Peptides against a protein of PDB entry 3J47. Designs and how they scored, part 83

Target 1, 121 residues: chain A of PDB entry 3J47
Amino acid sequence: IRLTNQLKSLKGLQSKLKDVVEYLDKVINKELPINHTILGKLQDVFNLLPNLGTPDDDEIDVENHDRINISNNLQKALTVKTNDELMVIYISNLVRSIIAFDDLIENKIQNKKIQEQRVKD
Target 2, 26 residues: chain B of PDB entry 3J47
Amino acid sequence: NAQYHLLVKQGDGLLTKLQKYGAAVR

## One batch from the design tools (peptide; made by RFdiffusion4, then SolubleMPNN)

Design b2_p21_2_s4 (from b2_p21_2, 17 letters changed)
Fold by OpenDDE base, seed 1:
Structure b2_p21_2_s4 (fold): chain B 121 residues (1-121), chain C 26 residues (1-26), chain A 21 residues (1-21)
Amino acid sequence: as target 1 above (121 residues)
Amino acid sequence: as target 2 above (26 residues)
Amino acid sequence: DELFKLLQEYLKNLKELLREL
């Protein structure tokens, strides 16, 4: 039961990470706006990851040290991967903000040029 | 880490240029 | 115009870098 639940949770996390990647690709392609709800859910998953690797301290039998080290290394690797994903989302937001600001600047330049033409007529 | 830091540094440089351009257009 | 063009090129480069991550 416990192992099946961990595997199901890991598959759920993997599916969710795939959905985030697909969403990021759509954001990069300007097909969709950045969904803050996906970011929030990824942060929630990240905050839950530390709790998945705390063994209840009450059964330290020596055979579990290797499993704990593997779980901690996997959790650290997932933590780093999640941080990198959050960074990509942040940069995607930055790029979108820059594009929107460029469009705003161009619109202002065009409006100024139109006003200068109207003053010359 | 290093590639990300480079990407962030480039993004910040672009944002700074964009801000300067926006200030020059006002 | 030239500053806008430079900014567009920089955005393009940033997009390519994001695609490589």
Scores: peptide ipSAE 0.296, ipTM 0.846, DockQ to the pose 0.029; fails the geometry check
Fold by OpenDDE base, seed 5:
Structure b2_p21_2_s4 (fold): chain B 121 residues (1-121), chain C 26 residues (1-26), chain A 21 residues (1-21)
Amino acid sequence: as target 1 above (121 residues)
Amino acid sequence: as target 2 above (26 residues)
Amino acid sequence: DELFKLLQEYLKNLKELLREL
């Protein structure tokens, strides 16, 4: 039962990770904005991942060491991949913030020029 | 990793310049 | 204008890096 739940959670995580990659590709292509709700749910899944890799103190039979090492390496690889995806999201948000701020500055400069022209007339 | 960190640093530098420009236009 | 050009260059570099991922 516990192993089946871990496999189901891993499949769910894999599906969600695929959805995040597909979403990131759409964001890269400017087809969709970043959905903060998807990001929050992803972060929640990752905050739960350490709890999936901690064997509760129920009898570690020595045969599990190789499986634990494979699980830890997979968890580390998944954590790295997710960190990279989160970083891509962060940069995409940074770039959007920079563009929006540049447009705001340009609009303010234009408004100031229009006001200065109206005072001279 | 290294190329990604370099890109983040370049973005942060650009954000800082944009903030200074925004403060000068105020 | 110069800040906007720098921003466009950064966006271009970001898109290139995203294609390599």
Scores: peptide ipSAE 0.327, ipTM 0.844, DockQ to the pose 0.031
Fold by OpenDDE base, seed 3:
Structure b2_p21_2_s4 (fold): chain B 121 residues (1-121), chain C 26 residues (1-26), chain A 21 residues (1-21)
Amino acid sequence: as target 1 above (121 residues)
Amino acid sequence: as target 2 above (26 residues)
Amino acid sequence: DELFKLLQEYLKNLKELLREL
């Protein structure tokens, strides 16, 4: 049961990572805004990942040490990958904010020029 | 990691330039 | 214009990073 749940969670994370990549590609293409719900669910997966790797203190069988190390290395690799995706989302949001601010500045400059022209007429 | 840090650094540089431009237009 | 070009380059690099993931 535990191993099947870990495999299901891993498949879920992989599918979600794909969805995040597809979403980021659409954001780069200016087709969609950032979906905070996808970000929230990715954070939830990230918060659940440490809980999947905390040994609940039940049953130190010595044969599990190599399997635990492989599981921990895989979980660590997935955690790093999830962090990189979150960082890419953050940067995409930052870039969008920068573009919106640049447009706001340009609009303000244009409005000021129009107002100065109206005072001269 | 290295490409990521480079990208973040470029973003921060752009943000700083944009902030300076916003202050000059104000 | 220069700031916009830098932003476009940043977006391009971000897209490349995403493609490597």
Scores: peptide ipSAE 0.300, ipTM 0.846, DockQ to the pose 0.037
Fold by OpenDDE base, seed 2:
Structure b2_p21_2_s4 (fold): chain B 121 residues (1-121), chain C 26 residues (1-26), chain A 21 residues (1-21)
Amino acid sequence: as target 1 above (121 residues)
Amino acid sequence: as target 2 above (26 residues)
Amino acid sequence: DELFKLLQEYLKNLKELLREL
């Protein structure tokens, strides 16, 4: 059961990572705003990561210390990977904000030039 | 990690330039 | 114009990094 849940979560994370990459490609191509639903689903995966490391309350025999360490290392690796994805999303938002601000500045400069021409006429 | 930090640093540099340009156009 | 070119280059580098992930 535990290995199947880890594989399912890894597959879910891999699918989300692919969706994030595909979304970022669309962002670079200026086709879409950030989908808050993808961010929400990534946060849900992050919030489920602690729960994937909780064994159901079946008896902790002391011989499982190595398996607990492997599980914690996997959870840590998944947490780092999720943080990297969130950070890529953050940079993509930042870059969009920068482009939108540049366009606003250019529009303001053009409007100012048009007003200065109208005052000289 | 290193490539990521480099990309973030380049983004911050661009943001700072854009902020200066926005202040000059204001 | 120069700031926009710099932004486009940054976007290109971001896209390359995303393809390596």
Scores: peptide ipSAE 0.312, ipTM 0.845, DockQ to the pose 0.036

Design b2_p21_3_s1 (from b2_p21_3, 13 letters changed)
Fold by OpenDDE base, seed 1:
Structure b2_p21_3_s1 (fold): chain B 121 residues (1-121), chain C 26 residues (1-26), chain A 21 residues (1-21)
Amino acid sequence: as target 1 above (121 residues)
Amino acid sequence: as target 2 above (26 residues)
Amino acid sequence: DELEKKLEEMKQLLQDLEKQI
């Protein structure tokens, strides 16, 4: 029962990570705004991952040591993947902020040129 | 790890420049 | 002129970020 629940949770996480990647691709392509709620849910999933790796202190059978190492490697890989996704979100927000600022500067330059022309007339 | 920190540091440098210019535009 | 120079510096910095992604 515990292993089946872990596998179901892992499959659910994998599906959510796929949905996040698809969302990130749309954000990179400027098709969608970043949703802070998706970011918060990713952080919550990340904060729950350490709690999935604490075996209750009941009987370290020597056969579990290899499974614990595999679980730790998978958790580390998921941690790295989540960090990479957060980084892509951060960079995408920076790029969008810079573009919006460039447009603001250009608009101000144009407004200044229009005012200077009106003062010369 | 090191590449991530470099990218974040460059992004923060950009954001700081953006903020300085935003203050000059007000 | 100074604002236009600043805009160009930001465009260059965007291109540098795009090369690192």
Scores: peptide ipSAE 0.308, ipTM 0.859, DockQ to the pose 0.065
Fold by OpenDDE base, seed 2:
Structure b2_p21_3_s1 (fold): chain B 121 residues (1-121), chain C 26 residues (1-26), chain A 21 residues (1-21)
Amino acid sequence: as target 1 above (121 residues)
Amino acid sequence: as target 2 above (26 residues)
Amino acid sequence: DELEKKLEEMKQLLQDLEKQI
């Protein structure tokens, strides 16, 4: 039982590490809208949360299990917080990009009107 | 959760606008 | 910058945990 639980925890940690690396690579490569990737990874974290903690039954060694559970809970909380912060920054950058693009369109329309006026004179 | 989904939906709506405008400028 | 730093700190913590197992 103990060895199987440790192997499950290690596999869960390894999967999560792989997921974080894949998320970083997708963010760096701009291959996906950051929103869908962040949301997907949050969902993966939430779906992995219940699979790591059916507290079904039976005693042995409170000190090591509590440290692993506290570390996992803290790391999960930090991951969620980081994903929320990344999402806020992403939305802010999208809004800024849209504003800058709207200004560019307006400038292009104005420049076109000025050129059309110069051809009529 | 609900506020998060609302922010995501707003960001997606903005992204769609940005894509439409990007296509109109090309 | 702060988010990237926190993410690197989390990656280091994961690597340290992986070494302890």
Scores: peptide ipSAE 0.352, ipTM 0.826, DockQ to the pose 0.020
Fold by OpenDDE base, seed 3:
Structure b2_p21_3_s1 (fold): chain B 121 residues (1-121), chain C 26 residues (1-26), chain A 21 residues (1-21)
Amino acid sequence: as target 1 above (121 residues)
Amino acid sequence: as target 2 above (26 residues)
Amino acid sequence: DELEKKLEEMKQLLQDLEKQI
């Protein structure tokens, strides 16, 4: 029972990790907008990863434990930096959308003035 | 987090103003 | 480009974790 639950949890983690990789690939390819809720949940997962090493497995070779801890700390630092860069990209895309919409409004105002002038002539 | 939510809220406020302006020009 | 490179580094790190599991 305990071993079957650990294998099920590990398979669930592997499936989630695959879903994250597929999501990141779609964001890189600009197929999906950056979802801040997914990034926040990903940060929460990475903040919980150090706590998933509950010290009840006193048999993980010190070399594997140090590699996992270094990997998790690097991944946490990369996740924070990625969040700041994604925020800058989001603001930049928002500003571009604002400018494009302002230009569309001005073009409509000009077209309306041209039509009103043609009805007076 | 708080600064991020403030920036997103400010951007949504600008987008809402633009939508109102676009509806007034229609 | 630098963000994309870091995202690929993160992807590789996740794949290396998947191989250790």
Scores: peptide ipSAE 0.368, ipTM 0.824, DockQ to the pose 0.020
Fold by OpenDDE base, seed 4:
Structure b2_p21_3_s1 (fold): chain B 121 residues (1-121), chain C 26 residues (1-26), chain A 21 residues (1-21)
Amino acid sequence: as target 1 above (121 residues)
Amino acid sequence: as target 2 above (26 residues)
Amino acid sequence: DELEKKLEEMKQLLQDLEKQI
């Protein structure tokens, strides 16, 4: 039962990770705004990863030790990959926030310049 | 890890500048 | 003038961030 649940969770994570990467590519290309729901779901998946790696203490046969180490290394690699993706999302959000703010500032500077010109006329 | 932390620090620095400027524009 | 200067500093910091991605 554990291996099937780990495989199902891994497939679910892999699918979600693919959806996030595809979303990130659209975000980087400025085609879509950042979806906070996708970010939240990715964080939830990441927070659930430790729960997927809890060995139920009841089936450590000696042949499982090498398989557990391989599973832990794969889980660690997936965790690092997920962290890198979360970072790219965070940076993309930051960059967009800065651009939107830059535009707001420029608009305020222009509005101020127009008001100063109207007071001189 | 180190490049990640550097990038996050730079992002936080930008965000802080953004926040200070947003407060000055209000 | 001070707002424009701060804007330019922010644009520069964005460009520096984009170079690190």
Scores: peptide ipSAE 0.319, ipTM 0.859, DockQ to the pose 0.070

Design b2_p21_3_s2 (from b2_p21_3, 13 letters changed)
Fold by OpenDDE base, seed 2:
Structure b2_p21_3_s2 (fold): chain B 121 residues (1-121), chain C 26 residues (1-26), chain A 21 residues (1-21)
Amino acid sequence: as target 1 above (121 residues)
Amino acid sequence: as target 2 above (26 residues)
Amino acid sequence: DELDKEIEEMKRLLEQLEKEI
């Protein structure tokens, strides 16, 4: 039950993330108007992300396009890192659920043996 | 990626063994 | 590196559980 709910929640998160990406692609392609409320929530999510690049204070005017590509690469790297961390947490919870189920089975076997012994006495 | 998929597959195998054991104890 | 260590610890735990079942 708990594991199935976690897997369902993860699938729901993946679906929502896909819907956000598809929405952003449609906004970039000018197929949909920019929704300021969605953009504000996305900005809040990005502001909760650790500051993706303080460039060290070493001078030089490189055009805004390369800074956007570097920020996108760092953002992608942190998104990948966060995804890997979430995957590790998911596996940890899977393994813990397996251990707890094994212990529950062993406890049931022991309780059955104790009950069978009491019926023979 | 590949190591993660292998780990997930091992966990699914163990979960399947555990489910069979839980069904045999019922 | 920390993520790889956690993955390896989980693999070891899975291998222990596979021996107990």
Scores: peptide ipSAE 0.302, ipTM 0.857, DockQ to the pose 0.047
Fold by OpenDDE base, seed 3:
Structure b2_p21_3_s2 (fold): chain B 121 residues (1-121), chain C 26 residues (1-26), chain A 21 residues (1-21)
Amino acid sequence: as target 1 above (121 residues)
Amino acid sequence: as target 2 above (26 residues)
Amino acid sequence: DELDKEIEEMKRLLEQLEKEI
């Protein structure tokens, strides 16, 4: 039961990572806004991941310590990779917000020029 | 970390320029 | 490698926006 749940969780994480990559590709292509729900669920998975690597403090074996250290190192590497993905998503949103604000400024300048022309006529 | 902080700082710089421009047009 | 490329593309886009302002 425990191993089956870990394998299911790992398969779920792999699916989520694939969904994040596909989402990043769509953001690069300007096709979609960020799904905050996917981002929140990803953060929740990361907050739960450290808890998957802490076996409760019970029982002994030196061979398990090396396997636990390797698992923790892989988990840390996966956490870093996802922090980098979240970072790229954040910057993509910032850039989109900057473009939208630039367009609003240009529209305001054009409207002001039209109003000044109407006062001279 | 360092490259991220640089890129965030560049984005904040751009946002600040846009805000100043928006205030000058107002 | 793929994430590093995506970060570099975003940096290039920010530099383009900085030149348009």
Scores: peptide ipSAE 0.341, ipTM 0.863, DockQ to the pose 0.035
Fold by OpenDDE base, seed 1:
Structure b2_p21_3_s2 (fold): chain B 121 residues (1-121), chain C 26 residues (1-26), chain A 21 residues (1-21)
Amino acid sequence: as target 1 above (121 residues)
Amino acid sequence: as target 2 above (26 residues)
Amino acid sequence: DELDKEIEEMKRLLEQLEKEI
């Protein structure tokens, strides 16, 4: 009973992680705005994942061990995928911040040139 | 891991150039 | 017991995330 509930829980986590991945792809493509609260909660999920990976060495039937290993490998693969997407979002935000700063610098240069011209007239 | 560190390092290099440009325009 | 708590915390976090998507 307990192992079956854990497997059902893990399948639910996998499905939700897939939906988060699809959301992250839309945010990367600029179809949706970045929600900082969503990103914070995703980071919290990742911090909890390292603790899910220690099966205490006590007596799992060989058939359940293979299914648990496959589920853990699939969840690890989805975790890696979601981490890569969070990284791409972070870089996309960094690049946008850089462009916005460059535009602010150019605007400041133009304003200075306009002021220098007004002092010469 | 290595690609991530390379990409972060490229971002930091671009930020440093932008900071120098901002200081030269000031 | 500890693994079951962590799995339940992750579920709760993902349910909160799914409400914001």
Scores: peptide ipSAE 0.333, ipTM 0.794, DockQ to the pose 0.018
Fold by OpenDDE base, seed 5:
Structure b2_p21_3_s2 (fold): chain B 121 residues (1-121), chain C 26 residues (1-26), chain A 21 residues (1-21)
Amino acid sequence: as target 1 above (121 residues)
Amino acid sequence: as target 2 above (26 residues)
Amino acid sequence: DELDKEIEEMKRLLEQLEKEI
């Protein structure tokens, strides 16, 4: 019963992580705005992953060494993948901020030219 | 890692240029 | 029991994330 519930929980987590990845891909593609709260919660989820793979060092039966290596490799792969996704999001936000600032500068220049024309008429 | 740091550095460089341009338009 | 608690915390975080998507 406990193992079945853990497996169901892990499968649910995997599905939710997939939905998050799909959201992140839409954000990267500029289809959706970045929600900073979503990003923060995603970081919090990943900060909890290190703890999911450390059974206290005092009862590791040698038969679990392969399972621990698989868990640590999966956790490391997930952490790297997410760091890369967060990184692409950060760059995408930076690029959007740059474009918005460029548009604001151009709008200010145009407004100044319009004011200078109105003073000459 | 290196390609990422390069991309971040390019973004920061562009942001700095825009900040200078925004200050010159003020 | 501790691992089950951390899995439940992660599920809560993901459920909150899904509400904001």
Scores: peptide ipSAE 0.304, ipTM 0.781, DockQ to the pose 0.018

Design b2_p21_3_s3 (from b2_p21_3, 13 letters changed)
Fold by OpenDDE base, seed 5:
Formats: structure tokens, sequence, C-alpha cells
Structure b2_p21_3_s3 (fold): chain B 121 residues (1-121), chain C 26 residues (1-26), chain A 21 residues (1-21)
């Protein structure tokens, strides 16, 4: 039962990571906006990942020390990769917000110039 | 890591300047 | 005139950001 649940969780994580990568590629290509709900769920999954890689203290057979180190290194590498992905997402959103705000400012300036011209006529 | 923090800091600086401009245009 | 200068400054900042992407 426990191993089956771990395998299911790992497969779920792998599928989610694939979906995130595909989403990031679409964001990089400017095809889709960020879904904040997907981002929040991703963060929650990553906050739970540390708990998936801790074997209960009671099953630390000395022979698993290399497997535990590999698992911890893999978990750390996955955490770093995720942080990098979240960072790219954050920057992409920041850039979009800046562009949108610039367009709003330019529109407001144009509207003001039109109003000033109407008062002079 | 350091390059990313620099990029975030530059983006935040740009956003802050843009916000000030948006307030001045109001 | 002051507004136009401020717009130009923002355009420059956007260009600097685009160069970093």
Amino acid sequence: as target 1 above (121 residues)
Amino acid sequence: as target 2 above (26 residues)
Amino acid sequence: SELDKEIENMKQLLKELEEQI
C-alpha cells in the first residue's frame, strides 16, 4: 500500500511537472497568461515534496544511506528546478504587468492631449 | 541565483518607476 | 513637456527590460 501510494504520488508529480514545463513554454512564447491557481497548487505540491522523501525514522536501514542521499539530492534538485521555473513565471508576469501599465499610461496621455485640444478649439 | 535576483530587482525598480509615473499622470 | 520627458524615461526603462529578456 505505501509503495503504491509513493509511486502514484511520484507519477502525479511527474505529470504535474510536465504540465508546468508545457505551460512555461507557452508563457515564454507569450501564448498564455499565468494561471495563479495553477501556480498556487504547484507551490503547495512543492511544500509537500519534502514530506514525500522523508522515510519514517524507523526504516533507516544503514544499507539505504546511499539511496537516501540520492533521494535527498534528487529532491533538492527538483526543488531548485521548481524555484527556477517559478522565478521565470514571476519575471514573465512582471514584464506583462509593466507592458500593460505602459499601454495604459500612453492611452491616458493621448486622451489628455485630445481633451486639451478640444478646450483650445 | 545571483543573476535572477538582479533581474528581479531591476524589474521591481522598473515597476516602481512606472507606478510613480502612473500616479503623476492621474 | 515634463510629462513627455517622463514618458521618454519609461520607454527607456521598458527597452532596458526587453534587452534583459
Scores: peptide ipSAE 0.259, ipTM 0.830, DockQ to the pose 0.063
Fold by OpenDDE base, seed 3:
Structure b2_p21_3_s3 (fold): chain B 121 residues (1-121), chain C 26 residues (1-26), chain A 21 residues (1-21)
Amino acid sequence: as target 1 above (121 residues)
Amino acid sequence: as target 2 above (26 residues)
Amino acid sequence: SELDKEIENMKQLLKELEEQI
């Protein structure tokens, strides 16, 4: 039962990672805004993943040790990949915020110049 | 990791400059 | 003019950030 649940969780994580990649591609293409709630839930799932791969010190047969090590390495690799994806999303949002603020500043400068010209006339 | 932290630091630096500028233009 | 230079510096840093993504 416990191993079957771990395998199901791992498959769920792999599917979710694919969904994140597809979402990232849409964000890079400026087609969709980032959903912070989805990202937060993904981070929570990944923070729980190390707990899914820690063998509690119960009798794991030596033959399962190599399979568990491979599974843990795969989970770690998936966690790193997802962290890199979340990172790209964060930076993309930061860049968008900076551009939007730059445009706001330029608009304010133009408005001040127009107001100064009106006072001189 | 290191490249990311550098990129985040650069972005935060830009955001801080932008905030200072926005405050000076108000 | 100083403000325009600061804006240009920010645009350049944004471009560098976009190139790293």
Scores: peptide ipSAE 0.265, ipTM 0.838, DockQ to the pose 0.064; fails the geometry check
Fold by OpenDDE base, seed 2:
Structure b2_p21_3_s3 (fold): chain B 121 residues (1-121), chain C 26 residues (1-26), chain A 21 residues (1-21)
Amino acid sequence: as target 1 above (121 residues)
Amino acid sequence: as target 2 above (26 residues)
Amino acid sequence: SELDKEIENMKQLLKELEEQI
């Protein structure tokens, strides 16, 4: 029962990570804005991942040590991958913020030129 | 990792310049 | 004119960042 629940949670996490990768590819391609709710849920999963790697102390049979190491390595690899994905999202948001600010600056320059023309007339 | 940190540093540098410009235009 | 030069510098840096993505 416990191993089946861990495998099911891991499969659920893998499916969610796949959905995030697909979403990130769409964000990189400028097709969709970043959904902050999805990002927050990913951060929550990332913060819970270290706790998923601590088996409750009760039955360390020696055969479980190699399986625990493989599961911890997979969780660590998924954690690194999720961190890289979050960083790509951060850069994409930064680039969008820079573009939006450039547009605001251009609008302010245009407004200033219009005001200077009105004072000369 | 290292290339990514370099890209983040460049983005942060751009953001800082943008913030300085926004403060000068205010 | 100085403001326009600073905007152009930021546009160039943004383009360099987009080329690295």
Scores: peptide ipSAE 0.264, ipTM 0.836, DockQ to the pose 0.063
Fold by OpenDDE base, seed 4:
Structure b2_p21_3_s3 (fold): chain B 121 residues (1-121), chain C 26 residues (1-26), chain A 21 residues (1-21)
Amino acid sequence: as target 1 above (121 residues)
Amino acid sequence: as target 2 above (26 residues)
Amino acid sequence: SELDKEIENMKQLLKELEEQI
């Protein structure tokens, strides 16, 4: 039962990671803003990953040890992939924040120039 | 890892500059 | 003018960051 739940959780994580990648691609392409809710859910999944990888020590038959090692290696690989995706999201948010801030600064500078010109007239 | 840390550092540097500009434009 | 130069420098840094993504 527990192994089946871990496999189901891993499949759920894999599906979610795929959704995040698709979202990230849209974000990179500037098609959509970063959804903080998706990021938060991905972080939650990541924080739950260590809890999904604890096999209860009590039923490790020798044949399961190789499967557990393979599962742990796969989980580690998925963890790294998730971290990379989170990093891309973070950088994309940073870039957008920077662009938005630059535009705000430019708008303020233009408004100041317009006010200074009105005082000279 | 190293490329990521470099990219994050560059982004943080740019963010810091933006914050300084935002403070100067206030 | 200094502010304009510094904004331009930030735009350049943004562009470099976008190229690295």
Scores: peptide ipSAE 0.299, ipTM 0.847, DockQ to the pose 0.066; fails the geometry check

